# Designs tried in a protein design run: peptides against a protein of PDB entry 3T6J. Part 105

Target 1, 375 residues: chain A of PDB entry 3T6J
Amino acid sequence: PIVESYIGFIESYRDPFGSRGEFEGFVAVVNKAMSAKFERLVASAEQLLKELPWPPTFEKDKFLTPDFTSLDVLTFAGSGIPAGINIPNYDDLRQTEGFKNVSLGNVLAVAYATQREKLTFLEEDDKDLYILWKGPSFDVQVGLHELLGHGSGKLFVQDEKGAFNFDQETVINPETGEQIQSWYRSGETWDSKFSTIASSYEECRAESVGLYLCLHPQVLEIFGFEGADAEDVIYVNWLNMVRAGLLALEFYTPEAFNWRQAHMQARFVILRVLLEAGEGLVTITPTTGSDGRPDARVRLDRSKIRSVGKPALERFLRRLQVLKSTGDVAGGRALYEGYATVTDAPPECFLTLRDTVLLRKESRKLIVQPNTRLE
Target 2, 372 residues: chain A of PDB entry 3T6J as posed
Amino acid sequence: PIVESYIGFIESYRDPFGSRGEFEGFVAVVNKAMSAKFERLVASAEQLLKELPWPPTFEKDKFLTPDFTSLDVLTFAGSGIPAGINIPNYDDLRQTEGFKNVSLGNVLAVAYREKLTFLEEDDKDLYILWKGPSFDVQVGLHALLGHGSGKLFVQDEKGAFNFDQETVINPETGEQIQSWYRSGETWDSKFSTIASSYEECRAESVGLYLCLHPQVLEIFGFEGADAEDVIYVNWLNMVRAGLLALEFYTPEAFNWRQAHMQARFVILRVLLEAGEGLVTITPTTGSDGRPDARVRLDRSKIRSVGKPALERFLRRLQVLKSTGDVAGGRALYEGYATVTDAPPECFLTLRDTVLLRKESRKLIVQPNTRLE

## One batch from the design tools (peptide; made by RFdiffusion4, then SolubleMPNN)

Design b2_p15_1_s2 (from b2_p15_1, 7 letters changed)
Fold by OpenDDE base, seed 5:
Structure b2_p15_1_s2 (fold): chain B 375 residues (1-375), chain A 15 residues (1-15)
Amino acid sequence: as target 1 above (375 residues)
Amino acid sequence: MTLTVSFETGILPPA
């Protein structure tokens, strides 16, 4: 078998300022069968990048073909086991040297395991479909998230010699209609500039890319979905995201007005964006469970994903990218923190919903890592 | 960057 590993100070999620890496390490075996889908995605990556909702001037100048493999993790040391990884975590290196993507397949498999009776916050009519397609939709989302999410977008940079990696005279900010007015200077990085919001902001961008591009028939075809199956995968992927946005409230600390998980904050932000789109796209309804205690239901109108959801996500995703590219920390923070704010304002009453989420929380599962033997 | 899938209350992402 092909063995892969990494070790070092890699992810900065545990640093309040998003700069200092946590020590992580894993040993894994390549799952060749599952990697095939991701290889097909890589083969289409250059074309799919053009489908992202920003001008080519905000995308990488040169496409660097990355590696993408599905891994079965044998051992993982860290504060948590991810579903996917994109490395290195330096945007400048991603732009100039390339990157690698991995899906932690057996970790995803654990996440796929869902007991119908324990599935919270979904309509009964959606539960069977959700259970059926959660796994496949996750594969799509992870692939897009890593490869075309983290792997997309350009940072505008002025180097130590004063040279720009973009044409200041011709490149136009699609949001303002003006020339580019901010950029990264020598020594400035994504993390150093955006600091406390950097990790969650980037995860939000990547998740949004996943939702946005999963609507593309070519993507679904790559993963082997056509016709009704493709539509169901789309629906479940979006449904899963809006549900995740609700579940995310567990990781908000009202007393400190902060989030404890970058990915969950990101998912909440996406939920807020889709709620803002209105028109009945997403509905969260407080209910009463069979036990007489508070519950809730998330509804997604599948018929409005393309007509309402996609345009809303497109605008939001473009704004995320433009602000990232230009190093506009003030604008980026204002946008992101605005959507990340949790209040008890009607109609959603998110703080009240948080209580419901906590009430319905299940016991944490233990992940037992496999072992291997020589034969 | 990583993606952490924690859509179940019983599966907690890293904090």
Scores: peptide ipSAE 0.024, ipTM 0.685, DockQ to the pose 0.368; fails the geometry check
Fold by OpenDDE base, seed 4:
Structure b2_p15_1_s2 (fold): chain B 375 residues (1-375), chain A 15 residues (1-15)
Amino acid sequence: as target 1 above (375 residues)
Amino acid sequence: MTLTVSFETGILPPA
């Protein structure tokens, strides 16, 4: 078998300032069969990058074909086991030297093992569909998240010699209509500039790319979905995200006004964006469970995903990218922290919903290192 | 960067 491994100071999620990497490592085996889907995605990546909602001037100048493999993890040492990985974590290196993507297939398989009776916060009519398509939809999401999320976008840089990697006279900020007014100086990185919000912000961008591009027929075709199946995969992917946004409240600490998990914060932000879009796209309804205690239901109107959801996400995603590209920390922080704020204000009453989420919380699963054998 | 599934995968929140 083909064995993959990595080790080192990789992810900075545990650093409050998003700069210091946690020492982690894994050993995994390549799943050739599952890698084929991601290889097809890579083959279309250059074209799909053009579908992202920012001008080409905000995208990488030259596409560098990355590797993308599905891995079955044998052992993972770290604070959390990811579903996917994109490395290196330096945007400047990604755009000039390239990157590698992996999907941790057996980790995903564990996540897919949901019992219907334990599935919280969904309408009964959605549960069977959700169970059926959660796995496949998340495969799509992981692929897009890593390859076209983390693997997309350009940082505007002025090098040590004063040269710019963009034309200052012709490149226009699509949000302001003006010339570019800020950029990264020599020695500045995404993490160093955006600091406390860098990790969660980037995850939010990547998740948003996944939702946005999963609407593209070519993407679903690459993963082998057509017709009604493709539409169901789209629906479940979006439904999973809005549900995750609600579940995310578990990871918010009201007393400290902070988030304890970057991805969950990102998912909450996306939920807020989609709620703000209005028009009945997303509805969260407090209910009473069969046990007489508080419960809730999340509803996503599938008929409004393209008409309401996509435009809202497009605008938001573009703003995320533009602010990232230009190194506009003030603007980026204002935008992101605004959506990441958790209050008990109506109509959502998120702090009250948090109590419901905690009440309905299941025990954390423990992932145990598997055994492997030669056949 | 990674994609973290959820708390169902036994992910430990950063401290």
Scores: peptide ipSAE 0.026, ipTM 0.700, DockQ to the pose 0.328; fails the geometry check
Fold by OpenDDE base, seed 2:
Structure b2_p15_1_s2 (fold): chain B 375 residues (1-375), chain A 15 residues (1-15)
Amino acid sequence: as target 1 above (375 residues)
Amino acid sequence: MTLTVSFETGILPPA
């Protein structure tokens, strides 16, 4: 078997300022079959990057072909086991040296194991479809999230010599219609500038890329889906995201007005974006469970994903990228924190929904790490 | 950067 590992101060999610990495490490075995799908995705990455909703001037100047491998984790040391990884966590290195992607396949497999009777917040008509396609759709999401999410976009930089990595005279900010007015100075990084929102903001961007690009037929084809299956994968991927946005409320602390998990905050933000789009795309309805206690249902109108959802996500995703590229912390914070705000205002009444989410919370699952043996 | 799947939240169908 092909063995992969990494170790060190890598992820900064536990740092309130998003700068200090937590020490972690893993040992894993390559899943060749699943890796082949990701390799096909890599082969199409350069072309798919052009489908992202920002001008080429906001994308990397040169595509650096990354590695992407599916891994079965043997051991993982850290505060949590991720589903996917993109490294290094330095945008300058990603732009100039390249990056690697991994999907932790057996972690995903565990996550896919859902009992129908325990599946919360979905319509009954969606449950079987959700159970069937959650795994495959999430494979798509992870691939896009890592490779084309974290692996996309350009930071505008002025180096120590005063030189710019973009043409100040010709590059136009698509949001303002003006020339670029802000950038990263020498020594400034994404994390150093955006600080407390950096991790969640970037996760939100990456998740949004996944949702946006999963609509592309080429992506579905790469993963072996066509026709009705492809459409179901798209639907379930989007449905999973909006459901996740509701579940995310567990990780909000009202008393402190803060979020405790970057990815969940990101998913809530996406939910807010899609709710704002309106037109019946997403509906969250408080209900009463069979036990007589509060419950809720999330509905996603499949027919409106492309007509309503995609344009809304396109606009939002473009704004995320433009603000990131230009180092516009004020604008980025205003945008992101605006969508990340949790109140009890109607019609959503998110704080009330949070109580429902907590009430319906399942016991924490324990992931038992596997062992290997010689046969 | 990582994509974290929280099993505690049921984002992925609970087993």
Scores: peptide ipSAE 0.023, ipTM 0.692, DockQ to the pose 0.285; fails the geometry check
Fold by OpenDDE base, seed 1:
Structure b2_p15_1_s2 (fold): chain B 375 residues (1-375), chain A 15 residues (1-15)
Amino acid sequence: as target 1 above (375 residues)
Amino acid sequence: MTLTVSFETGILPPA
């Protein structure tokens, strides 16, 4: 088998300032079959990047073909096991030297093993579809998230010599219609500049890229989905995201007004964006469970994903990217924290929903590392 | 950067 590994100070999610990496490492075996799908995605990456909702001037000048591999984890040492990985975590290096993507296939398999009777917050009519397509849809999401999410976008930089990596005279901010007014100076990085929101903001951007591009027929075809199956994969992917946004409330601490998990915060933000879109796209309804205790249902109107959801996400995603590219921390923070705010304001009453989420949460799964032997 | 699965699997870093 082909063995891959990494080790070092990699992810900074446990650092409140997003600067200090946690020491982690893994040993894994390549899943060739699933890797082949990601290879096809990589082959289409340059074209798919052009489908993202920002001008080419806000995209990387040079496309660097990355590696993308599906891995079955044998050993993982760290505080948490991811579904996907994009490394290195330095935007400058990603832009100039390249990057590698990894999907942890057997970790995803564990995530898919939800019992129907324990599946919370979904309509009964959606549960079977959700169970059927959660895995496949998440494979799509992981691929897009890592490769085209984290792997996309340009940072505008002025180097130590005063030179810009963009034409100040011709590049226009698509949101303002004006020339670029801010950028990263020498020594400034995404993490250093956006600090406390950097990780979750970037995860939100990457997740949004996944939702946005999963609507593209070419993407679905790469993963082997066509016709009704493709539409179901899209639906379940979006449904999973809005559900995740609700579930995310577990990781909000009202007393401290903070989030404890970057990805969950990101998913909540996306939920808020899609709720704001209105028009019946997403509905969260408090209910009463069979046990007589509070419950809730999330409904996503699949017929409105393209007509209502996509445009809303498009605008939001473009704003995320523009603010990121220009190093506009004030604007970025205002945008992101605005959507990340959790109140009990109607109609959603998110703090009340949080209580419901906490009430309905399942016990934490124990992840057991597998044994492998050569026969 | 990584993508973390939902909490329902428990595959999340601790708070």
Scores: peptide ipSAE 0.026, ipTM 0.680, DockQ to the pose 0.382

Design b2_p15_1_s3 (from b2_p15_1, 8 letters changed)
Fold by OpenDDE base, seed 1:
Structure b2_p15_1_s3 (fold): chain B 375 residues (1-375), chain A 15 residues (1-15)
Amino acid sequence: as target 1 above (375 residues)
Amino acid sequence: MTLTVEFEEGILPPA
């Protein structure tokens, strides 16, 4: 078997400022069969990057072909086991040296084991479909999230010598129609500038890329889905995201007005974006459970994903990228924190929904890391 | 950077 590992100060999710890495490491075995799908995705990456909703001037100047591997984790030491990883976490290195992507396949398998009777916040008619396609949709989302999410976009930089990595005279900000007004100076990084929102903002961008590009037939084809199956995978991927946005409320602390988990905050933001799109795309309805206690249902109108959801997400995703590229912290914070704000304002009443989420929360499962042997 | 799945699945520990 092919063994992969890493170790060191890698992820900064536990740092409130998103700068200091947590010491972690893993040992994993390559899943060759699943890796083949991700290799096909890599082969299409350069083309798919052009499908993202920003001008080429906001994309990397040179495409660097990354590695992408599906891994079965034998041992993971850290505060949590991710579904996917994109490293290194330094944007400059990603742009100049390249990056590595991995999908932790057996971690995803744990997520596939949701019992129907315990599946919360979905309509009964969606539960079987959700259970059937959750796994496959996660594979798609992880691939897109890592490779084309974290692996996309350019930072505008002025180096220590005063030179720009973009043409100041010709590059136009697609949001303002004007020339570029801000950029990263020498020594400034994504994390250093965006600080407290950097991790969550980037996760939100990556998740949004996943949702946006999963609509592309080529992506679904790469993963072996066509026709009705492809549409179901798309639907379940989007449904999972909006559901996750609701579940995310568990990780909001009202008393401190802060989020305790970057990915969940990101998913809540996406939920808010899709709710704002209106037109019946997403509906969250408070209900009463069979036990007589508060419950809720998330509904996603499949027929409106492309007509309503995609344009809303496109506009939002473009704004995320433009603000990131230009180092516009003020604009980025205003945008992101606006969507990340949790109030009890109608019609959603998110603080009330949070109580419902907490009420329906299941106990945490323990991940037992496997043994392996050669036969 | 990483992608996490649903926390209710117990993939990530609390806090």
Scores: peptide ipSAE 0.057, ipTM 0.747, DockQ to the pose 0.398
Fold by OpenDDE base, seed 3:
Structure b2_p15_1_s3 (fold): chain B 375 residues (1-375), chain A 15 residues (1-15)
Amino acid sequence: as target 1 above (375 residues)
Amino acid sequence: MTLTVEFEEGILPPA
């Protein structure tokens, strides 16, 4: 078997300033069979990057073919086990040297095991479909999130010699229509500039890329979905995201006005974006459960994903990227913190919904790390 | 950078 491993100070999620890495390590075995879909995605990555909603000037100058493998984790040491990984975590290295992507297949398999009676906040008519397609849809999401989310976009940089990695005279900011007015100076990084919002902001960008590109027929074809199945995978992927945005409220601490989990904060932001789009795309309805206690339902109108959802996500995703590329911390913070704010304002009343989420909270799933043997 | 499916708390410390 092919063994993959890493160890060291890798992820900075536990640093409030997003700079200092947490000590982490894993040992895993490559799942060759499950890697095939991701290899096909890699083969199409250069073309799919062009489908992202920003000008080529905001994308990598040269595509560097990355590795993408599915891994079965034997041992993982850290604060949490991810479903996917993109490394290194330095944008400059991703642009110039390349990167590696992995999907932790057996972690995903555990996450897919959901009992219908324990599935919260979905309409009854959606539960069976959700259970059926949650796994496959998340495979798509992981692939897109890592490869084309974290693996996309360019940072505008002025080096120590004063040279720019972009043409100041010709590159135009698509949001303002003006020349580029800000960039990363020597010694400045994504994490150093965006600090407290850097991790969650980047996760939000990557998740948004996943939702946006999963609408592309080529993506679904790569993963082996056609016709009605492809449409169901799209629907469930979007449905899962809006549901996750509601579930995310568990990880907000009202007393401290902060989030305790970067990915869940990101998912809440996406929910807010899609709610803002209006037109009946997403509806959250407080209800009463069979036990007589508060409950809620999330509804996503399938027919409005492309007509309402996609344009809203496109605009938002473009803004995220432009602000990231230009190092516009003020603009980026204003945008992201605006969507990440949790209040009890109507019509959503998110703080009230949070109480419902906490009331309906299930016990956390535990992963038992396995042994393996040769037959 | 990672993607998580499982719900984790305590990654970002309280302010």
Scores: peptide ipSAE 0.063, ipTM 0.742, DockQ to the pose 0.205
Fold by OpenDDE base, seed 2:
Structure b2_p15_1_s3 (fold): chain B 375 residues (1-375), chain A 15 residues (1-15)
Amino acid sequence: as target 1 above (375 residues)
Amino acid sequence: MTLTVEFEEGILPPA
């Protein structure tokens, strides 16, 4: 088998400022069958990047073909096991040298093990579909998230010699209609500038890319889905995201007005964006469970994903990228923290919903490290 | 950068 590993100070999610890496490492075996799907995605990456909702001037100047591999983890040392990884975590290196993507396939498989009777916050009519397609839809999401999420976008930079990596005279900010007025100076990075929101903001961008691009038939075809199956995969992917946004409330600390998990904060932000879109796209309804205790239901109108959801996400995703590219920390913080704010204001009453989420929370699943044997 | 996986009533990595 092909063995892959990495070790070092890599991910900075546990740093409040998003800069200092946690020491971690893994040993994994390549899953060739699943890797083939991601290889097909890589083959289409250059074209799919053009489908993202920002001008080419905000995308990387040169497409550098990345690696993408599905891995079965044998051992993982760290605070948690991710579903996917994109490295390096330096945007400048991603732009100039390229990057690598991995999907931790057996981690995803564990996540797919859902018991219908314990599946919270979904309508009964959605449960079987959700259980059936959660796995496949997540594979799509991981691929898009890593390759075209983290792997997309350009940072505008002025180097130490004063040279720009963009044409100041011709590049226009699509949000303002004006020339570019801010950029990264020499030595400035995404993490150094955006600091406390950098990790969650980037995860939100990547997740949004996944939702946005999963609507493309080409993407679904790459993963082997056509017709009704493709539509179900789309629906479940979006449904999973909005459900995750509700579940995310577990990781908010009201007393400190802070989030404890970057990805879940990102998913809550996306939920807020889709709720703001209105028109019945997403509905969260407080209910009473069979046990007489508080419960809730999340509804996603699949018929409105393309007509309502996609445009809303497009606008939001474009704003995320533009603010990131231009190093506009003030604008980026205002946008992101605005959507990340949790109050008990109607109609959503998120703090009340949080109590419901906590009430319905079950014990965490544990991943047991696997082993190998000779046959 | 990573993508965390969601479990029923939880995620990895944990908060």
Scores: peptide ipSAE 0.044, ipTM 0.742, DockQ to the pose 0.401
Fold by OpenDDE base, seed 5:
Structure b2_p15_1_s3 (fold): chain B 375 residues (1-375), chain A 15 residues (1-15)
Amino acid sequence: as target 1 above (375 residues)
Amino acid sequence: MTLTVEFEEGILPPA
C-alpha cells in the first residue's frame, strides 16, 4: 500500500490569534479508487478556477497543479480529526510552490452513518433524501473546499525590495471600482494580519467556494452525478450547510462572545448570508418536539438556490476574496464579525435557538482508530 | 501548516 504521513506544528485552530500551530500527526493509506474522482477534479481545476466570482487579477498568476488524494487514516494524533486537509497553510508557499490536498475517506465514512430518528432540525420530507445523499455531497464539498477553496485566490504583496506582485496602475478592485489601496507588506501574512478571524474567515471562504461551484454541471459530472441525482446532491449539500449553520450555535459561548470552533463559525456566517438573501430561500422555524420541548426546523427552497442563493453567495464570496487579497483587515473584520454576531434579535432569535440546539444535542461520537498487522 | 474541513457528525471538533 501507498503510505502517507505528516507530523509537526500544522494547524492553528486552537490559537486564539491563529498563529501558533498545534502539534499534529497522522499515518494513512492511499485509497486509489476514491482518489480517482479527485484526480479528475484536479484535471479540471484550472478551468474551474475561472468560474470563481473574482477577476483573474485576484487569482494566482500561474496555475500549479496540486495533488489530491483520498486517505484512509490508520492513526491520527491531534485535537480533532478533519474530513479534509490542504497544506501548506502559508499562502506565499501555496502561490509559489504549490499545495497538496487530502480527503480523509474513512473519517467521512463515519460521518455518513446517520440514523433517521436522530436526525435533527430537518423537515420529515427531507430526511430520507438527506440520508441518501449526505455522503456523496460531502465528497463534493470536501473536494471543492480543499482544492478550489483553500487552493484559490491571490494575496497582493509588496516584497522587501518594494516590488509588487500586481500592476498597481491597471488592477481594479471590483467592489470599489478603484485602484488597489492596500496589500501585504514584507513579513506580513494572512494569519498575522487577520489574527483572531483568520482561520474561520478562510474556512468560510472555502466552504462558500464549495457551495458556489457545486452548482456547476462539470463538477457534478466529475463526481459521477447527472440529471436528478446531480440536483439532489446540490440540494443536500446546501441543505447540509444551512443545517450546520444552526448546529454551529453549540460552539458559541455567549458569556465570552467567542466561537470555539472555526469551521462552525464559518458555517453560521454562511447561514446568516443565505438568510439575509431572503425571498424564502432559508427558513428556520421554532417548533415543539414530540417530547413537548423546544425544537426547530430548517427549510431550504430548492427552487431558489440558483436564483436567490447563488447571487447572494457570489457577492459575499467576492467580498471575502477582495478583502483577503488586499489585506483589508478593517473591512474584513467588519464584514465577517457582522455575520458572526449572535444575538437574540428577531426574527431569528439565535440565542434562543442556541438553547434549542443544546437541548437537542446528540452524544459525541467516538472514533476508534484501526490497527493493522502483518499476517 | 494545514487548513482543514470539519463536520459536526462523525468528526471530533478540537478540544
Scores: peptide ipSAE 0.036, ipTM 0.729, DockQ to the pose 0.548; fails the geometry check

